Peptides against a protein of PDB entry 8PQO. Designs and how they scored, part 131

Target 1, 252 residues: chain A of PDB entry 8PQO
Amino acid sequence: VLLKEYRVILPVSVDEYQVGQLYSVAEASKNETGGGEGVEVLVNEPYEKDGEKGQYTHKIYHLQSKVPTFVRMLAPEGALNIHEKAWNAYPYCRTVITNEYMKEDFLIKIETWHKPDLGTQENVHKLEPEAWKHVEAVYIDIADRSQVLSKDYKAEEDPAKFKSIKTGRGPLGPNWKQELVNQKDCPYMCAYKLVTVKFKWWGLQNKVENFIHKQERRLFTNFHRQLFCWLDKWVDLTMDDIRRMEEETKRQ

## One batch from the design tools (peptide; made by RFdiffusion4, then SolubleMPNN)

Design b1_p20_5_s4 (from b1_p20_5, 7 letters changed)
Fold by OpenDDE base, seed 5:
Structure b1_p20_5_s4 (fold): chain B 252 residues (1-252), chain A 20 residues (1-20)
Amino acid sequence: as target 1 above (252 residues)
Amino acid sequence: GPELLNLMLSISLLVIEKEL
């Protein structure tokens, strides 16, 4: 098991982020080839548990059409079915990913708290001390080009070059986080993303767990760079606007 | 709706699949 807490600091408010995230997910999805093919939605309903109120979703990702034929032919039953259970209670979110074949030997869990701070809170997910000491805190700086793979880099998605016309935010220089503290009119937040990866397969555990974390970090970095650079596209949208956009996307 | 928020993980899965 490998745990890392990714802390993504952004010059937006927690309330703004809710809109921006949904917008950016929608846009990113449009840009991805393969889309939602093979996705089965089993459950989509509101939930209330232990004071947490939100939306619960259970989806199955059928990967049979997304892998080469030889992989599909060799894969054991259930190996290409991924279950995603998600509890969306913004500003808290939890997602659990499992596989039918691997059962308890495979787990990806992502728990996110969105807080109006600069990533300074320790153990925001309230882990036991013994568990917390094994968590690596990883700071993602969306302005740091060195954290971006060359193949992922786009100038139009570079926070160090972007200037928001609507808000005046950006470009983000090397000391942008320190400067935020002194700017009363610029909101900021941190997404604390605790990622738990378990791949209990002899000889492959560390390799696969580290690989998955590497991919998650890459995703978080690129996504939040986009989110910020698209600020002028979503900052004036309401949640109702987002809901309409989602409905329109479902019809296509 | 809530389906779109989970798409971030869907994208993550796609990224993982492409790199394997």
Scores: peptide ipSAE 0.033, ipTM 0.710, DockQ to the pose 0.093; fails the geometry check
Fold by OpenDDE base, seed 2:
Structure b1_p20_5_s4 (fold): chain B 252 residues (1-252), chain A 20 residues (1-20)
Amino acid sequence: as target 1 above (252 residues)
Amino acid sequence: GPELLNLMLSISLLVIEKEL
């Protein structure tokens, strides 16, 4: 098991982020080829548990069309079905990813708290001390080009170049996080993403767990760079606007 | 939820890298 807490600081408010995240997810999905294919929604309903109210979703990702033919032919039954269970109670979110074949030997869990701070809270997910001491805190700086793979880099998605016309935010210089404290008119937040990866397979555990974390970090980095650089596209939208857009997308 | 799409993107990235 490998745990890392990714802390993504953004020059947006927690309330703004809710809109921006939904917009950016929708936009990113449109931009990615093959997105949505093989996705089965089993459950999509409101839930209430332990004072937490939100939306619960259970989706199955059928990866048969996403893997090479030889993998598909050799894969055991259920091995290419990924289950995603998500509890969205913003500003708290939890996603659990499992596989039918691997059962308890495979787990990806992503737990996110969105807080109006600069990523300074320790153990925001309230882990036991013994568990927390094994968690690596990883700060993602959306303005740091060195954290972006060359193949992922786009100038139009570079926070160090982007200037929001509507808000005046950006571009983000090398010391942008430190400067936020002095900018009373600029809100800020941190997304604390605790990622738990378990891949119990002898000889491959560390390799696969580290690989998955590498991909998650890459995803979080790129996504939040997009979210910020798309600020002018979503900052004036309301949650009702987002809901309408989602409904329109479902009809297409 | 937003995490679901992020997960889908993550899976997509995993598939892409596995194909590499």
Scores: peptide ipSAE 0.032, ipTM 0.714, DockQ to the pose 0.122; fails the geometry check
Fold by OpenDDE base, seed 3:
Structure b1_p20_5_s4 (fold): chain B 252 residues (1-252), chain A 20 residues (1-20)
Amino acid sequence: as target 1 above (252 residues)
Amino acid sequence: GPELLNLMLSISLLVIEKEL
């Protein structure tokens, strides 16, 4: 098991982020070809647990069409079915990813708290002290180009070059986080993403767990760079606007 | 609503599959 807490600091408010995240996910999805095929929604319902109110979703991703034919033919039953269970109670979110074939030997869990701070809280997910000792805190700086793979880099998605016309935020220089503290009019938040990866196959555990974390970090980095650089596209939208957009997309 | 958030995670899984 490998645990890392990714802390993504953004010059947006927690409330703004809720809109921006939904918009950016929708936009990113449009840019990815074939993302909707093979997705089965089993459950989509409100939930209430321990004072937490939100939306619960259970999806199955059928990867049969996403893998080469020879893999499909040789894959054990259930090996190409990924289950995603998500509890979205913004500003808290939890996602659990499992595989039918691997059962308890495979787990990806992502738990996110969105807080109006600069990533200064320790153990925001309230892990036991012994467990927390094994968590690596990883700060993602969306302005740091060195954290972006060359193949992922786009100038139009570079926070170090972007300036929001609507808000005046950006560009984000090397010391943007420090400067943010002195800018009383600029909101900020941190997404604390605790990622738990379990891949309990002998000889491959460390390799796969580290690989998954590497991919998650890459995803979080690119996504939040996009989110910020698309600020002018979503900052004036309301949650109702987003809901309407989602409904319109479902009807196409 | 929450479906879009999950899509981001789904995309991550697809990326993992391409590199594995």
Scores: peptide ipSAE 0.034, ipTM 0.710, DockQ to the pose 0.104; fails the geometry check
Fold by OpenDDE base, seed 4:
Structure b1_p20_5_s4 (fold): chain B 252 residues (1-252), chain A 20 residues (1-20)
Amino acid sequence: as target 1 above (252 residues)
Amino acid sequence: GPELLNLMLSISLLVIEKEL
C-alpha cells in the first residue's frame, strides 16, 4: 500500500472551484477520444451518512475496447471492468476504484478535502498517527513547468502565461503563492487529495503502486492547469448552468 | 462526477503509456 497526499493550491475560492471542477471535467472529457465510451452508470443518487450529505455514484468502466486485442483475449473475466464508487459531498469527496478480477488485491482510493488555505493543514483527513507518518505530502504547483511532461504541455494551458480577463488573476510567476498572501482580493484554496493505492501482487506491488501514483500526479497536474487557464470560461457560470450543460450533453 | 474524469483519464494514461 502506498499513500500520498497531493496538495494542489489554486488562486480560486472553494466555491469557485466547485463550478470550475465540474466544467473542466466536462471539457476534458470532450477532449478525450472516446470519452464516456464504455461507461455504465449503475447508481446515481443522493445519500446521507454520518452527517455527510451528497451524491453517490457507482460506475463501471468497460475497458475491452481500450486495450489491444491480445490483452482482451488473454484477460480473465472481469479483469477489464473497473468499478468506481464515489461519494461527492463537496467540499469533501471520496472515490473508490476496484476491479472485478483483482477484488481485494486492487484498490485506488482518492479522498479530497477542499479548504480555503494554502495547503498548510496537516492530516486534514484525520488519519491515525501511525498511518499519517507513512503519507508523503506532495505539493503540485500548477505554475511549475518542470512538473509537466513535454508531451502534455500546451501553451494555452500554461498558468505562467495565462491572464484571466474576467478576474485579473495570472499569470502565475515563480512566487505566485507568496504574492497571493498579499493580494487580499484574490481568493485561494487547496485541494488535499489523499490517494491510497494497493496492488497486492507479489513482485509487482511497488512497481504498479508507484506507477499509478505517477499517473495520478500527472492527471492532477494537467487537470488543474486546465482548470485555472479555463477560468474565464467558467467563473461566471452557476451550478445551475453546469447542470443544464450536463443535461444538454446527455441529449447529444 | 469529477472523479469519473480522473479515473477515465488515469485509465487512458495507463493504456497509452504502456510503462508496465
Scores: peptide ipSAE 0.031, ipTM 0.715, DockQ to the pose 0.135; fails the geometry check

Design b1_p20_6_s1 (from b1_p20_6, 10 letters changed)
Fold by OpenDDE base, seed 3:
Structure b1_p20_6_s1 (fold): chain B 252 residues (1-252), chain A 20 residues (1-20)
Amino acid sequence: as target 1 above (252 residues)
Amino acid sequence: SELYRLMANIVLDYYLEELK
């Protein structure tokens, strides 16, 4: 098991982020091949548990059509079915990813708290001390180009170049986080993403767990760079606007 | 939720890339 807590600091408020995240997910999804094909929604319902109130979803991703024929032919039964269970109770979110074939031997869990701070809280997810001491805290700086792979880099998604017309935020210089503290008119938040990866196959555990974490970090970095650079597209939208857009997209 | 769908797709793409 490999645990890392990714802390993504953004010059937006927690309330703004709720809109921005939904918009950016929708926008980014347009660029992905295959769209929603192969996705089966088993459950989509409200939930309430221990004061946590939100939306619960259970989806199955059927990957049979997304992998090469030889992979499909060689894959064991259930190996190409990924289950995603998600609890969205913003500002708290939890996602659990499992695989039918690997059962208990495979787990990706992502738990996120969105807090109006600069990533200074320790153990925001309230892990036991023994577990917390094994968690690596990883700060993601969306303005740091060195954290972005060359193949992922786009100038229009570079926070170091972007200037928001609507808010005046950006561009983000090398010391933007330090300067942010002195900018009383600029809101800020941190997304604390605790990522738990378990891959219990002898000889492959460390390799796969580290690989998955690298991909998650890459995803978080690119996504939040996009989110910020798309600020002018979503900052004036309300949650009702987002819901309407989602409904319109669903009808297409 | 949808962010993690994106995640799954990206992870899948990278897995497929490594299989090549």
Scores: peptide ipSAE 0.051, ipTM 0.718, DockQ to the pose 0.123
Fold by OpenDDE base, seed 1:
Structure b1_p20_6_s1 (fold): chain B 252 residues (1-252), chain A 20 residues (1-20)
Amino acid sequence: as target 1 above (252 residues)
Amino acid sequence: SELYRLMANIVLDYYLEELK
């Protein structure tokens, strides 16, 4: 098991981020292969548990149609079904990803707290001390080009070049986080993403767990760069606007 | 969250590319 807490600081408010995240996910998903094909929504309902109130979703990703025939023929039963369970109680979110074949030997858990701070809180997810000491805190700086792969870099998605017309935010210089503290009119937040990866397979555990974390870090970096650079597209939208957009997309 | 759906899709795409 490998745990890392990714801390993404953004010059947006917690309330703004709720809209921006949904918008940016929808926009980014248009560029992904297959879209909603092979996705089965089993559950989508409100939940209440231990004082937490939100929306619970259970989705199955069926990969049978997306893999070559020979892979499908050789794949064990359940190996091509991925389950995603998500608890969305914004500003807290939890997602658990499992596979039918691997069962307890495979787990990706992502727990996120969105806080109106600069990533200064320790153990925001309230882990036991013994567990917390094994968590690596990783700061993602969306303005740092060195954290972006060359193949992922786009000038139009560079926070160091972007200037929001609607809000006046950006561009983000090398010391933008320090300067933000002195800018009382600019909201800020941190997304604390605790990522737990378990891959229990002899000889491959460390390799796969580290690989998944590398991909998660890459995703979080690119996504939040996009989210910020798309600020003018979503900052004036309401949650109701987002819901309408989602309903329209479902009808297509 | 929907972000994690995106994550799953990206990871899936990577694995599919490796299998091809």
Scores: peptide ipSAE 0.072, ipTM 0.725, DockQ to the pose 0.115
Fold by OpenDDE base, seed 4:
Structure b1_p20_6_s1 (fold): chain B 252 residues (1-252), chain A 20 residues (1-20)
Amino acid sequence: as target 1 above (252 residues)
Amino acid sequence: SELYRLMANIVLDYYLEELK
């Protein structure tokens, strides 16, 4: 098991982020070819548990159409089906990813707290001390180009170049986080993403777990760069606007 | 939720790239 807590600091409020995240997810999904294919929604319902109220979703991602034919032919039954269970109680979110074939030998868990701070809270997910000491804290700086793969880099998604016309935020210079503290009018938040990766195959555990973390970090980095650079597209939207957009997308 | 869809796609793309 490999645990890392990714801390993504953004010059947006927690309330703004809720809209921005939903917008950016929708937009990013549109940009991906075949994004809607092979997704089965099993459950989508409100839940209440231990004082937590939110939306629960259970989705199956069928990867059969996305892998080469030879992989499909050789893959054991269920190996290409990924289950995603998500509890969205913003500002808290939890997602659990499992595979039918791997069963208990494979787990990706992502737990996120969105806090109005600069990533200074320790153990925001309230892990036991023994567990917390094994968690690596990883800071993602959306303005740091060195954290972005060359193949993922787009100038229009570079926070170091982007300036929001509507909010006046950006561009984000090398010391933008320190400068943010002195800017009373600019909100900020941190997304604390605790990622737990478990892959219990002898000889491959460390390799696969590290690989998955690398991909998660890549995803979080690119996504939040997009989210910020798309600020002018979503900052004036309401949650009702987002819901309407989602409904319209489902009807297509 | 959809963020993880993106994640799955990225992971899949990576696997596909490694298999080439």
Scores: peptide ipSAE 0.060, ipTM 0.723, DockQ to the pose 0.125; fails the geometry check
Fold by OpenDDE base, seed 2:
Structure b1_p20_6_s1 (fold): chain B 252 residues (1-252), chain A 20 residues (1-20)
Amino acid sequence: as target 1 above (252 residues)
Amino acid sequence: SELYRLMANIVLDYYLEELK
């Protein structure tokens, strides 16, 4: 098991982020191949548990159409089905990813707290002290180009070059986080993303767990760079606007 | 969320590249 807490600081409010995240997910998804193909939604309903109120979703990602025929033919039953269970009680979110074939030997859990701070809180997910000792804190700086793979880099998605016309935020210089505290009119937040990866397969555990974390970090970095650079596209939208857009997308 | 669909695609793309 490998645990890392990714802390993503953004020059947006917690409330703004809720809209921006949903918008950016939708926008980014349009750029991906397969546009929803192979996704089965089993459950999508409100939930209430232990004082937590939100939306619960259970989705299955069927990867059979995404892999080569020979892989599909050789894959054991259930190996190409990924289950995603998500509890969205913003500003808290939890996602659990499992595989039918691997069962208890595979787990990706992502727990996120969105806080109006600069990533200074320790153990925001309230882990036991012994467990917390094993968590690596990883800061993601969306303005730091060195954290972006060359193949992922796009100038139009570079926070160091982008300036929001609607809000005046950006571009983000090398010391943008330090300067942010002096900008009373600019909100900020941190997404604390605790990622737990378990891949219990002899000889491959460390390789796969580290690989998954590498991909998660890559995803979080690129996504939040996009989210910020798309600020002018979503900052004036309301949650109702987002819901309407989602419904319209489902009808297409 | 749909964000993890992106994750799955990234992971899949990596494996597909290795298989080629």
Scores: peptide ipSAE 0.053, ipTM 0.717, DockQ to the pose 0.129

Design b1_p20_6_s2 (from b1_p20_6, 14 letters changed)
Fold by OpenDDE base, seed 4:
Structure b1_p20_6_s2 (fold): chain B 252 residues (1-252), chain A 20 residues (1-20)
Amino acid sequence: as target 1 above (252 residues)
Amino acid sequence: SELYETLANIILKYELEKKK
């Protein structure tokens, strides 16, 4: 098992982020080839548990068409079906990813708290001390180009170049986080993303677990760079606007 | 490997989809 807590600091408020996240997900999905293909929604319902209120979703991602033919032919039954269970109670979110074939031997859990701070809280997910001491804190700096793969880099998604016309935020220089503290009118938040990866196949555990973390980090980095650089597109939208847009998309 | 690259792409797409 490999645990890392990714901390993504953004010059937006927690409330703004809720809109921006939904917008950016929708936008990014449109830009990705094959987005949504092979996705089966089993459950989509409100839930209430232990004072937590939100939306619960259970989706199956069928990967048969997304892997090479030889993998598909050799894959055991259920190996190419990924189950995602998500509890979205913003500003808290939990996602659990499992595989039908691997069963208990495979787990990806992503738990996120969105807090109005600069990533300074320790153990925001309230892990046991013994577990917390094994968690690596990883800070993602959306302005740091060195954290972005060359193949992922786009100038229009570079926070170091972007200037928001509507908010005046950006561009984000090398010391933007330090400077942010002195900017009274600029909100900020941190997404604390605790990622738990378990892959219990002997000889492959560390390799696969590290690989998955690498991909998650890549995703978080690129996504939040986009989110910030698309600020002017979503900052004036309301949650109702987002819901309307989603409904319109579903009808198409 | 090609498999790892494929898995990476799947994971990335998956994470985008779940955020909706």
Scores: peptide ipSAE 0.030, ipTM 0.649, DockQ to the pose 0.052
Fold by OpenDDE base, seed 3:
Structure b1_p20_6_s2 (fold): chain B 252 residues (1-252), chain A 20 residues (1-20)
Amino acid sequence: as target 1 above (252 residues)
Amino acid sequence: SELYETLANIILKYELEKKK
């Protein structure tokens, strides 16, 4: 098991982020998967547990048509079906990813707290001390081009070049986080993303777990760069606007 | 979600590593 807490600092408020995240997820999904092809929604319902209220979703990602033929032929039965269970109680969110083939031998858990701070809180997920000492804190700087793979880089998604017309935020220079503290008119937040990866396969556990973390970090980096650079597209939207957009998308 | 492509990459690498 490998645990890392990714801390993503953004020049947006927690309230703004709720809208921005939903918008950016929808937009990114369109760009990458062609609108969610191969995704089966099993459950989408409200939940309440221990004072936590939110939306629960259970989705299956069928990857048979998304992988090369040779992969599909070599993949064991159920190996290309990924289950995603998510508890969205913003500003808290939990996602659990499992696989039919590997069963309990595979787990990706992503637990996120969105806080109106600069990533200075320790153990926001309230882990036991013994567990917390094994968690690596990883800061993601969305303005740092060196953290972006060349193949992922797009100039229109570069926070170091983007300036929001609607808010005046950006571009983000090398010391943007330090400068942000002195900018009273610019909100900020941190997404604390605790990622737990378990991959029980003799000889491959550490390799695969590290790989998954590398991919998650890559995903978080690119996503939040997009989120910021798309600020003018979503900053004036309300949650009701987002819900309407989602409903319209479902009808298409 | 934005995790879709990442999951695909995970599975691809898993299968490749498994067969080595």
Scores: peptide ipSAE 0.030, ipTM 0.661, DockQ to the pose 0.341
Fold by OpenDDE base, seed 1:
Structure b1_p20_6_s2 (fold): chain B 252 residues (1-252), chain A 20 residues (1-20)
Amino acid sequence: as target 1 above (252 residues)
Amino acid sequence: SELYETLANIILKYELEKKK
């Protein structure tokens, strides 16, 4: 098991982020061909558990059409079905990803708290001390180009170049986080994303767990760069606007 | 969340494309 807490600081408020996240997810999904193919929504309902209220979703990603025929023929039963269970109680969210074939030997859990701070809180997910000491805190700086792969880099999605017309935020210089502290009129938040990866397969555990973390970090970095650079597209939208957009996307 | 759904899809797509 490998745990890392990714801390993504953004010059947006917690309330703004709720809209921006949904917009950016929808937009990113449109840019990915076949994103909705093979997705089955089993459950989508409100939940209440231990004082937490939110929306629960259970989705199955059927990968049979996305793999080569020979892989599909050789794959054990259930190996190509990925289950995603999500508890969305913004500003808290939890997602659990499992596989039918691997059962308890495979787990990706992502737990996120969105806080109005600069990533200074320790153990925001309230882990036991023994568990917390094994968690690596990883700071993602959306303005740091060195954290972006060359193949992922787009100038139009570079926070160091972007200037929001509607809000005046950006561009983000090398010391933007420190400067943000002095700008009382600019909101900020941190997404604390605790990622737990378990892959119990002899000889491959560390390799796969590290690989998954590497991919998660890459995705978090790119996504939040997009989210910020798309600020002018979503900052004036309401949650109702987002819901309408989602419904329109489902019809396509 | 919708974010994680999208991220999961991207991860899976990326890895599967390498194998094609």
Scores: peptide ipSAE 0.032, ipTM 0.703, DockQ to the pose 0.099; fails the geometry check
Fold by OpenDDE base, seed 2:
Structure b1_p20_6_s2 (fold): chain B 252 residues (1-252), chain A 20 residues (1-20)
Amino acid sequence: as target 1 above (252 residues)
Amino acid sequence: SELYETLANIILKYELEKKK
């Protein structure tokens, strides 16, 4: 098991982020080919548990059409089905990813708290002290180009170059986080993303767990760079606007 | 969350397409 807490600081409020996240997810999905193909939504309903209220989703990703034929033919039953269970109770979110074939030997869990701070809280997910000792804190700086793979880099998605016309935020210089403290009119938040990866397979555990973390970090980095650079596209939208857009997308 | 769904999907698509 490999645990890392990714802390993503953004020059947006927690409330703004809720809109921006949903918008950016939708936009990013549009940019990817084959969006929605092979995805089965089993459950999509409100939930209430232990004072937590939100939306619960259970989706299955069928990868049969996404892998080469020979892989599909050799794959054991259930190996190409990925289950995603998500609890969206913003500002708290939890997603659990499992595989039918691997069962308890495979787990990706992502738990996120969105807090109006600069990533200074320790153990925001309230892990046991012993467990917390094993968590590596990883700061993602969306303005740091060195954290972006060359193949992923786009100038139009570079926070160091972007200037929001609507809000005046950006561009984000090398010391942008420190400067936020002095900018009373600029909100900020941190997304604390605790990622738990378990891949219990002899000889491959560390390799796969590290690989998954690497991919998650890459995605978090790119996504939040996009989210910020798309600020002018979503900052004036309301949650109702987002809901309407989602409904319209479902109809297409 | 919808974010994680998208991220998971992107990861899978990227890695699987690379292998094709």
Scores: peptide ipSAE 0.032, ipTM 0.700, DockQ to the pose 0.093; fails the geometry check

